Peptides against a protein of PDB entry 9GMZ. Designs and how they scored, part 76

Target 1, 343 residues: chain A of PDB entry 9GMZ
Amino acid sequence: TGFPLELLTRPATERLAYFENYTVAHPRLKEVYEILMRTIAEPAGASFIFVYGASGVGKTTLRLRVEQKLTELALPKLESDRARVPVVGIEAIAPESRYFNWKEYYTRALITLEEPLIDHKFDYGVRGISRDNFGKINVESKVVAPALRRALENALIHRHPDVFFVDEAQHFGKVASGYKLQDQLDCLKSLANMTGILHCLLGTYELLTFRNLSGQLSRRSVDIHFRRYCADSPEDVQAFKSVLLTFQQHLPLAETPNLVDHWEYFYERTLGCIGTLKDWLKRVLSDALDREATTITLKDLQKRALSVAQCQKMFKEIQEGERQLSETEADVQNLRSALGLGA

## One batch from the design tools (peptide; aimed at target 1 T1 P27)

Design b2_p28_4_s3 (made by RFdiffusion4, then SolubleMPNN; from b2_p28_4, 11 letters changed)
Fold by OpenDDE base, seed 2:
Structure b2_p28_4_s3 (fold): chain B 343 residues (1-343), chain A 28 residues (1-28)
Amino acid sequence: as target 1 above (343 residues)
Amino acid sequence: MPLDLSPEAFQWEELDERVLEEIRELLE
């Protein structure tokens, strides 16, 4: 079944919003979702989950779906425990300096924990943290990072989320020195240990550098690789075509565009990343709606496509990440062979 | 802004087996 045909009579804003809110549960997304949900439910002593994959593979979509599902599952319990937050999600900010801004991180985490629906005033025990009349946290400039950390620890303990998400977590790794990177990992590890809250770090393949620096985190971390679709795999090509067909059916246009016939071009300009594909189609749909077009043409697609240079850059970053993972797999095989475990 | 986690704000549809059948038919 395609989009609701009634949308064709609706304003362009509603048509665009429909497509923006529409999510295809493609095989890789579903697989990673199931693994992540299982790991959150049964962390088996893990303190960290690392979810890594290409930019535009759909990590944000994954996070949002997990947050939605965890919230849905918690609703019956939230009626009895109004202090509980089922999930917390923040985005890590790219450091403007050689140092990660922990004060900003803690502040954002605290703000995110203060959902308007939480009527229960929690006293953070820190002077200079107040709530406005709308329950929004205000942090005074005089509040130092160690005080904000304690406030966050107390808040996380009190609200006891099933998981703490950090999106764009590769930004923790963008600090100039390896020593500082380890200190940051130790800081996160300490926060997870002190609160007992499972942390899920989502990021690009740059997150692997961060993950690999902490040999100690490896024992208490679960790794989830969110793979792109590969053109050298017939199954992946079929899955990618299925996504195109699904999007084709859910574009609220009078005439269904034939996206599947152009699958190679879509693959060339998305590298098998469904998030990149969706964002591209959103831009093209927006343009089509602005022109009151009945369909999308190849020219419309070409106008909003990523440049070849952008795709080449993204592909190099993907290849480097995939190479690092393949080397790790080879190391595992070598270790197994050395242990006398058959390959 | 708090993420609107309403079902309407984030629609999740699984790939229907019918879509796979349609693709098979298109590839035949």
Scores: peptide ipSAE 0.101, ipTM 0.741, DockQ to the pose 0.032
OpenDDE base, seeds 1, 3, 4, 5: peptide ipSAE 0.066, 0.034, 0.029, 0.021; ipTM 0.438, 0.662, 0.540, 0.597

Design b2_p28_4_s4 (made by RFdiffusion4, then SolubleMPNN; from b2_p28_4, 15 letters changed)
Fold by OpenDDE base, seed 4:
Structure b2_p28_4_s4 (fold): chain B 343 residues (1-343), chain A 28 residues (1-28)
Amino acid sequence: as target 1 above (343 residues)
Amino acid sequence: APLDLSPEAFTWEKLDKEVKEEMLKLRE
């Protein structure tokens, strides 16, 4: 099973869009997806879900797929409850300043939560928040962060999403000198507690530092590690090769490229991160389509690969994150052993 | 069960159906 052959007669834009929208349900993604969906359905008193993993592992793909699924599952109920939003997802922005911009965060959250298609007008109780003629939320510049927070709290309560997603959540950890990271965490805890809405924070391993600052958050959080594929695991190598095989079948080119034969090179330049792999292939596909090429060559791949220096940097960050998790797992095991619980 | 590592297993269709059925049961 591959791409629809009819795409070969379609414009380059449609061919590229097909591949961009194509997602491989690879083993690690499936595992995390299932855990996440179950946790959202049955939070068991959790207020937070942390999904952490390497940059480019596929966290955004996971989020978008879960958002799609939650929306699909909610559709029958949304016909009767037009005020409800099934899911809301935002990406945390890296602050331009040395501190996280909560005003911008709340504004983006409100805008995302209040889709134009929601017929039910909600009064936020805040002056300077309105809907435009197209039903989009407009937030006036004069609206202050505390007012935006209150508006978001009210909107979340009223719309009652099953989960609130924050992608790139490690950006909450970027605090200016003199600000406490704990204050950011307390702000998020307060928002979750006041609204009763489950929050899912997706991020890099830097999110672990943020998570570990609050013992209270730990008690009300579920952790999901989105692992990369490791070359020291034969099963992971086989899974990675199978992903390459799947992608090569779904590249809308006249001649199927042989990606699998280059699996070591792909692994070297992606570190087993499927998102990084997909983004690489998207760039290469775009170049191939621009040239009206029939296939992708190794030279085409090399042209768009991450540099060795970039990979080395990424690998160090991954190793540090994996080390921290391994230490935590060891601590849990030591605690269990000390309690007389089996391994 | 051992994870099916075949490319054919890397489709969402089956998983989406299973998850949908599970989520419906949890909401009943």
Scores: peptide ipSAE 0.264, ipTM 0.789, DockQ to the pose 0.768
OpenDDE base, seeds 1, 2, 3, 5: peptide ipSAE 0.178, 0.250, 0.203, 0.191; ipTM 0.741, 0.773, 0.744, 0.749

Design b2_p28_5 (made by RFdiffusion4)
Pose (drawn by RFdiffusion4):
Structure b2_p28_5 (pose): chain A 343 residues (1-343), chain P 28 residues (1-28)
Amino acid sequence: as target 1 above (343 residues)
Amino acid sequence: ELPPLSEEAKREHELAEEVQELRNQLEE
């Protein structure tokens, strides 16, 4: 397999768009996708899905692909319920203030729930907020956050989404003190419990500070780790080389450059994160198409790679996250002993 | 075109589920 040969006659813009739209279902992404879809299809009391992963591992692409896939299920279902949004997805806004702005979060979440059949919803539940009949949801600045949240709860319970996505969930950790971390997530827990809607939180390893704050949160959450490829295990190395081979065969050029020979350097500057690899390859391809190059040289890869210091920071954070998420037989045995079960 | 997932990753995931169940039982 490979890129369509017809693209050679087409201008560089078509090649670049093709490579941008190209995706690879590498094993770690496939497994994480399968787990996430299975868990969304049947939460069974869980009110959170934590998706931990390093920067550039593909959390956002996973969110988009699962959103698109779930939207397919909604079309047959729509014949039964004319007013139902299958998936709602938003991003957590990094606040300018010391603490996360819950009012803005509620405002944006309610805005994202705009539908053409707004007549079905009628009143949101509290005065001061309504659509301006121009397709935009208007909220008043005098409307307080408790009333806006109540309106969001009513809207969510009415629409009943399958899953609620909060991309970049590490921004929830912006707090004005050292004790507000548990409350920041308890508010979202209460919202999810009352609305009966699973809130899937995606973020980098900084999200691990939101892992196990309380036993209630521990039970109301499901942990999904989007591990990167590690050089320690040969199987992961084989997979990383294989992903490079698929990219080598699928980037549009006159002749396919050799990338497996430079797999060590790629791993050095990508740490196994597939998104970081694709971004680098797309940048190099764009640089090469400017000069109409027939192949990719090592010099081109080096020109638009990542700095050593950046990769050092990436690895430090990744090591801390993997150390915190590691599970061993020793932990199981310790828990067994402390539980008093024995063996 | 692509190899299967590593066996070590399956074992670590199963251990993570078992640890979560044991922690819930301990808390109860």

Design b2_p28_5_s1 (made by RFdiffusion4, then SolubleMPNN; from b2_p28_5, 14 letters changed; failed a check: too like the target's own chain)
Amino acid sequence: MLPPISEEWRRQEALRREIQNLRSALEA

Design b2_p28_5_s2 (made by RFdiffusion4, then SolubleMPNN; from b2_p28_5, 14 letters changed; failed a check: too like the target's own chain)
Amino acid sequence: SLPPISERWLREERLRREIQNLRSALEA

Design b2_p28_5_s3 (made by RFdiffusion4, then SolubleMPNN; from b2_p28_5, 11 letters changed; failed a check: too like the target's own chain)
Amino acid sequence: SLPPISEEWRRQRALAEEVQNLRSALEA

Design b2_p28_5_s4 (made by RFdiffusion4, then SolubleMPNN; from b2_p28_5, 13 letters changed; failed a check: too like the target's own chain)
Amino acid sequence: MLPPIPESWRRERALAEEIQNLRSALEA

Design b2_p28_6_s2 (made by RFdiffusion4, then SolubleMPNN; its pose is not in this set)
Fold by OpenDDE base, seed 5:
Structure b2_p28_6_s2 (fold): chain B 343 residues (1-343), chain A 28 residues (1-28)
Amino acid sequence: as target 1 above (343 residues)
Amino acid sequence: LEELREQLEELEKQWEQSVKEMEEALAS
């Protein structure tokens, strides 16, 4: 069944919010979700999970779904252990400067660990960290990054989350020198080791550069590739069409638009990335609701589509990432063949 | 905690429904 029909009588803001909050399940999302959940449950001595894929493939959707499920699974234990936080998820901010702002990162992480449902007050042991009357963490400007790190280490140990998520983690790599990137990776590694908390870094194919820079991280990491749908695979095309079918049923419009008939155009402008597709449809839905339109037309889609130039740039970045992964797989096969293990 | 439980249960139902819809759409 599609969207609740009662939404047709609701304000445009509520109709848009419904679609924004709607999570479409699709084969790649389900697969990566299952792999990630299994890996979090049984990390086998790993300190890091790397989830990489194209921009707009749906990594944030994956993170939020896993955070939800981990919280659900932890609920029975949270009744007895009021200090526990089941999961922590933050988004890494692109540095405005050439340097990653660790102070901001630690502050955001500390704020996220102070979920209002936690009745147990934690003393961070750091001067200049306080709670306001609403239970929100306030960090004074005088507090330096090393002190915030110690506060975060103590908080992570005390709250003992099953995993620490960092979304858009490729922003750690946006440093002017490879040396600074290594230092950042060593900082993350040290944080994971000191706390015993599993870190999951979600990001673009730029995360593959982290594998090459830190041979020590690669030995303690699990890698998960969140693939896009490929037009050269009949199964992937069918999956992509099925997503379009589901989205057309969940657009809160009086007349169901025929998105499936335009699947090639949707594929051309999303490159098989479902997050890109959802964001496109959100923009188009917003425009349709503003006009009080009964449906979405091809013209409405065209108005909010990514440009061909944007798609070409995104596709080049995807191809480079997919190539790097294919080379690694080929190297494994070559190694197996050279070892006499067969293909 | 009870409110959180109810919210999470609803979100789980939505996920299960979306998975079902996906399976139905793949079979069509």
Scores: peptide ipSAE 0.510, ipTM 0.926, DockQ to the pose 0.863
OpenDDE base, seeds 1, 2, 3, 4: peptide ipSAE 0.505, 0.501, 0.510, 0.508; ipTM 0.925, 0.924, 0.926, 0.925

Design b2_p28_6_s3 (made by RFdiffusion4, then SolubleMPNN; its pose is not in this set)
Fold by OpenDDE base, seed 5:
Structure b2_p28_6_s3 (fold): chain B 343 residues (1-343), chain A 28 residues (1-28)
Amino acid sequence: as target 1 above (343 residues)
Amino acid sequence: MEELRKALREAEEQWEQSVKEMEEALAA
């Protein structure tokens, strides 16, 4: 078990690409993956799924894995229905201004819907949207956001994806006023309602603030908490060590590094976030490959570690998010007790 | 279609392998 040994004779670029593209399964990822897949299959009248967790917990990895699986499951139908897109995934861009750029959002969503395997013979009903000779969508600068929205609504209805993913969805919340944030939620809600397409928003704990602003959205949403591993849980520590063991086996180096022996240091600098861990190891691997090193050392790890100050900042953000969730759980218990249902 | 099918199969096989490796690592 481990990386293909043939990689040791391959260029550094191929060795790095192998590690980048390798998805390491871990207990929390598998759990959230299974919950998300079930929720997409049986949304039970929900229009939204919120997946929230720490920055670097692995939400993008989760999204990509779900996109792959949904596409695989849809393949038999896609052979007969070339108009269908099984899944759409975009990343929300941080606004350069205090205002979310809806024009850019709709444009990116439309471009993402144009997969090579679909029937490109679709009229979006909007002037200034065209396809090039390769089927790629071109949006003229004169096309306004309301027109792009209509085009996206029509495209989503026609393509009928099982889910529409928006990664880094906390960027919708980066609006100067709570009122404008509500308007953003209402826009998304309207898009989901008009198209009948389930939306999955993945983001940091800042997404909770976004979710809590719309009492109407909360009634039609499913929440999925992608938790980090906690050092105060023996089971979580064991899981974290198991991830380190798997990563050390999949580093395409001549000598397998002993990452597990340094688990406390890895935990200190990742806060139990596996995406942060993977990104760290990727940087270290890149450095090792550039030096034609046979292995990685603690010194190599230290060179590319997040600073203590960065970790402290990230930890405060995590603690605030976890606190908000714990308060919600306590509120549920208090409500149950007040109703006579017991704690 | 065939290239996509191949890539998706490879991704599924890799995922299943990684799940197995995870289970083995947790049992160790």
Scores: peptide ipSAE 0.570, ipTM 0.938, DockQ to the pose 0.857
OpenDDE base, seeds 1, 2, 3, 4: peptide ipSAE 0.566, 0.561, 0.570, 0.568; ipTM 0.937, 0.936, 0.939, 0.938; seeds 2, 3 fail the geometry check

Design b2_p28_6_s4 (made by RFdiffusion4, then SolubleMPNN; its pose is not in this set)
Fold by OpenDDE base, seed 4:
Structure b2_p28_6_s4 (fold): chain B 343 residues (1-343), chain A 28 residues (1-28)
Amino acid sequence: as target 1 above (343 residues)
Amino acid sequence: MEELRRKLKELEEQWEQSEKEMQEALAQ
């Protein structure tokens, strides 16, 4: 089964939107999804979940899938409890300045908390936070970060989401000269503790610095490694080929392109990261649709591929992250062995 | 609420279909 054939008669914008919205439920995504859902359901006193993985591995896709499922599971309760929000998901933005903008973070979180069809007006207890006539939150520029934090704490307590997601959370590590990364982590920890809301931080391997700096966060955190597919694993290679096979069937083109025959080239330019693969295919599809092409060729792929230099840089960052995680796992095993606990 | 429910159902159906297709692809 592939894309709906009716799409071939539809505008290029609709064909592109179909592929953009299409998600391959690949084995690693499914595994991490299942672990994350179980951890959210049974956090066992954890205040944080950390999801580590390469850039372009599919962390945003994971977040969106979990948000969808948590919302679905909450629907019966949302009909009776109009104050509840099932899940909150935001993306941490890289500050334009060298400093993480907490004011912007709190503002975005507040806005996101109120996007659901919540008819129930909530008083944030902060002047300059209002709902417009469309139910959207407006935060006046005069509202300061400490007031926005209190508003967010109150909103999180009142709305009681099952989890608060922060995507691209490595951007918290962009600390001002003179501020400690520790202070930011303590701020996040305090927010989670004050609200009783489980926080899930998704990000690159740069998030490992957060784990290492706060021994107190590590004690109250669950770590999930969203691994890429590795070419040295036959199972991972088979999974990667299967992803290519699935994507080729869902490209809304008149002729199904043969992506699988080029799997090594796809692997070389994605490093086994499915998000990177999808983004690449999206760019190539857009070009094909603009040309009214019937299929995608290797030349079309090459035109939109990441450069070898970009891939080499990304691969070094991945290898360093994988090394750090492997060392931590080895340290845990060594500790277990030293304690007389089986490895 | 009804629109949200419809959209979520559609997304779940798409996920389930993708899981099936991926399983079929892995079996090849």
Scores: peptide ipSAE 0.562, ipTM 0.938, DockQ to the pose 0.841
OpenDDE base, seeds 1, 2, 3, 5: peptide ipSAE 0.559, 0.555, 0.569, 0.559; ipTM 0.937, 0.935, 0.940, 0.937; seeds 1, 2, 3 fail the geometry check

Design b2_p28_7 (made by RFdiffusion4)
Pose (drawn by RFdiffusion4):
Structure b2_p28_7 (pose): chain A 343 residues (1-343), chain P 28 residues (1-28)
Amino acid sequence: as target 1 above (343 residues)
Amino acid sequence: SELLEEMREEEEKLREAIEEFVEEVEAE
């Protein structure tokens, strides 16, 4: 398999768009996708899905792909329920203030729930907010956050989404004190519990500060780790080399450059994160198509790679996250002993 | 004990999925 040979006659813009739209279902992403889909299809009391992963591992692409896949299920379902949004997805806004702005979060979440059949919803529940009949949801600056949240709860319980996505969930950790971390997530827990809607939180390893704040949160959450490829296990190395081979075979050029020979350098400047690898390869391909190069040289890869210091910071954060998320038989034995079960 | 069995089964299934993926890529 490989890129369509017809693209050679087409201009560089078509090649670049093809490579941008190209995706690889590498084993780690496939497994994480399967777990996430299975858990969304049946939450069973869980009110959170935590998706931990390093920067550039593919959390956003996973969210988009699962959103598209779930939207397919909604079309047959729509024949039964005219007014139902299958998936709602938003991003957490990094606040300019010391603390996360819950009013802005509620406003954006309610805005994202705009549908053409707004007549079905009628009143949101509180005065001062309504669509301006121009397709935009208008909210009043005098409307307080408790009333806006109540309107969001009513809208969510009416629309009943399958899953609620909060991309970049580490921005929830922006607090004005050292004690507000548990309350920041308890608010979202209460919102999810009352609305009966699973809130799937995606973010980098900084999200691990939101892991196990309380036993209630511990039970109301499901942990999904989007692990990067590690050089320690030979199987992961084989997979990383294989991903490079698929990219080598699928980037549009006159002849396929050799990338497996330089797999060590790629791992050195990517740490196994597939998204970081694709971004680098796309950047190199764009640089090469400017000069109409027939192949990719090592010099081209080195020109637009990542700095050593940047990769050192990436690895430090990744090591901290993997150390925190590691699970061993010793922990299971310790828990068994402390529980008094024995053996 | 059941948790340890589940952890092992997950590692085996991942290894099998990597092997299948590598064989498919090489076959292409």

Design b2_p28_7_s1 (made by RFdiffusion4, then SolubleMPNN; from b2_p28_7, 15 letters changed)
Fold by OpenDDE base, seed 3:
Structure b2_p28_7_s1 (fold): chain B 343 residues (1-343), chain A 28 residues (1-28)
Amino acid sequence: as target 1 above (343 residues)
Amino acid sequence: SALLEARRAAEAARAERIKAFVAEVLAS
């Protein structure tokens, strides 16, 4: 199965939008999706899920697919319970200052939780929080972070999402030495405990540093490693080639480009990260559509490829993260062996 | 290898269907 042929008669904007919205169901994404969905359904007393992996591995795609599925599953109940929100998803922002902006975080979370499409108005009990004529939340500048937190706690309890997603969650760790990262973890832990809402933090391998600071969070967290495809694994190479083939089939062009024969070049410039691959192909497709081209050439690919220097930098960051995880796995095995539990 | 070959064959067949469709649309 590939793109609908009718797209070839449609405007470039629709053709591009089709590809942008298309998700390749590759093995690692399926695996992590199933684990995540199962964990959300049966958290077994966990308050946190940590999903970590390379930048561009596809964590945002994973989040969006889970959000879509949770929404679909909730639709029959949402007809009767108009106050419920099935899922909340935000992206954490990098702090501009040495301190994480909790006021901004709580504001964004509230805005996302209280989408205009929810007929049931909720009173936050906080002065300076209102809804505009479009049903969007407006937060006055005078509202302080503790008040916004209380408003968010009340909103989360009232709306009762199955999970609260925080994408780019490594940004919680980007605080200067004066603000203990532990205090940030304790703040998030307290929010999860007070609301009873499961939190899922998605991020790069920098999220591991954040996770490891709280032994108490570790006891109430589930870890999910979203791995890239590795060139030293024949199975991973085959999976990566299969992804390229699927993308070929879903590029809405008059002539199917041969991506698979260039798999090594694609691997070199994506490091086995499917999100990076998709973003690259989106840029190339956009260029091709702008030129009314019938296909994509190697020259078109080269024009939009990441530089070798960018790939080298990204690869070093990946290797460091993978190393840390391997050491952690070894430490767990050593601990189990020392306890007499075996491998 | 056999699965990849089968997929390549399916893709080739699809490419021909796309070409035929484009030709039909341009002729209409």
Scores: peptide ipSAE 0.031, ipTM 0.501, DockQ to the pose 0.027
OpenDDE base, seeds 1, 2, 4, 5: peptide ipSAE 0.000, 0.059, 0.007, 0.025; ipTM 0.228, 0.641, 0.275, 0.492; seeds 1, 2, 4 fail the geometry check

Design b2_p28_7_s2 (made by RFdiffusion4, then SolubleMPNN; from b2_p28_7, 17 letters changed)
Fold by OpenDDE base, seed 1:
Structure b2_p28_7_s2 (fold): chain B 343 residues (1-343), chain A 28 residues (1-28)
Amino acid sequence: as target 1 above (343 residues)
Amino acid sequence: DALLAERRARAERERQRKAEFVAQVLAA
């Protein structure tokens, strides 16, 4: 089934919004979604979930879908427990300095937990945290990071989310020294332990470096690899073509563009990352709607494609991440063999 | 109070529309 044909008579803004809100349920997204939902339901004593994969693979889409499903599943319980928040999601900001801004992290986490729709006023136990007349949290500039941490711990305990999501979590690793990186990891570990709240960190393959620094986190973490589609796999190529077919059917244009015939060019410029593909098609659709075009041409695609240099850089980062995972698997196999555990 | 209730109702309708759309896509 394609887009609703009634959209062709609607304003360009509504047509674009339809495509922006549209999500393809592709095999890798479905697989990772099922694993993540199961792990959140049955964490088996884990305090952390790490979801890692290429930039633009679709991690933010995955998070938003899980947040939505957890909210839906919690609705019957929220009628009886009005203090509960089913899920909280934050995006980690790249530090402007060589130091991670914990004050900003705690402030954003508090703001996200205390959506103005929660009827029960919570006392944070910290001076300088208030709600404005609109129910929005205000944190005074004088409030220090340790006080904000205590407020967040209290809020997490009181609201008891099933999971705390941190998107772009590789930004925790963007610190000048390995020692500071360990301290950051210990801070997150302490927060998870003090609150009893499961943390899910989503990020690029740079998150692996962060994960590997703590042997204690490895015992209390579940790893989920969100793989891209690989051109050397016939099954992955077929899945990628099926995604292109679905997108061409859901572009709200008068004439259905033929994206599938150009699958190699789409693969070359997305590296098998569906998020990158969707963002490219959004830009091209926006341009087509601005021109009142009936369809999308190859020239329109080329105008908004990532450059070869950008793709080469992204591909090197992917190859390094995939290599590190393959080496880790080989090291595990070598360790098992050395322990006399069969292959 | 009415403007907050309307913003709440709009945010909830938008969440619900997104939920229904995702449910349709996951059921397809």
Scores: peptide ipSAE 0.019, ipTM 0.363, DockQ to the pose 0.019
OpenDDE base, seeds 2, 3, 4, 5: peptide ipSAE 0.013, 0.000, 0.000, 0.018; ipTM 0.296, 0.286, 0.230, 0.393; seed 2 fails the geometry check

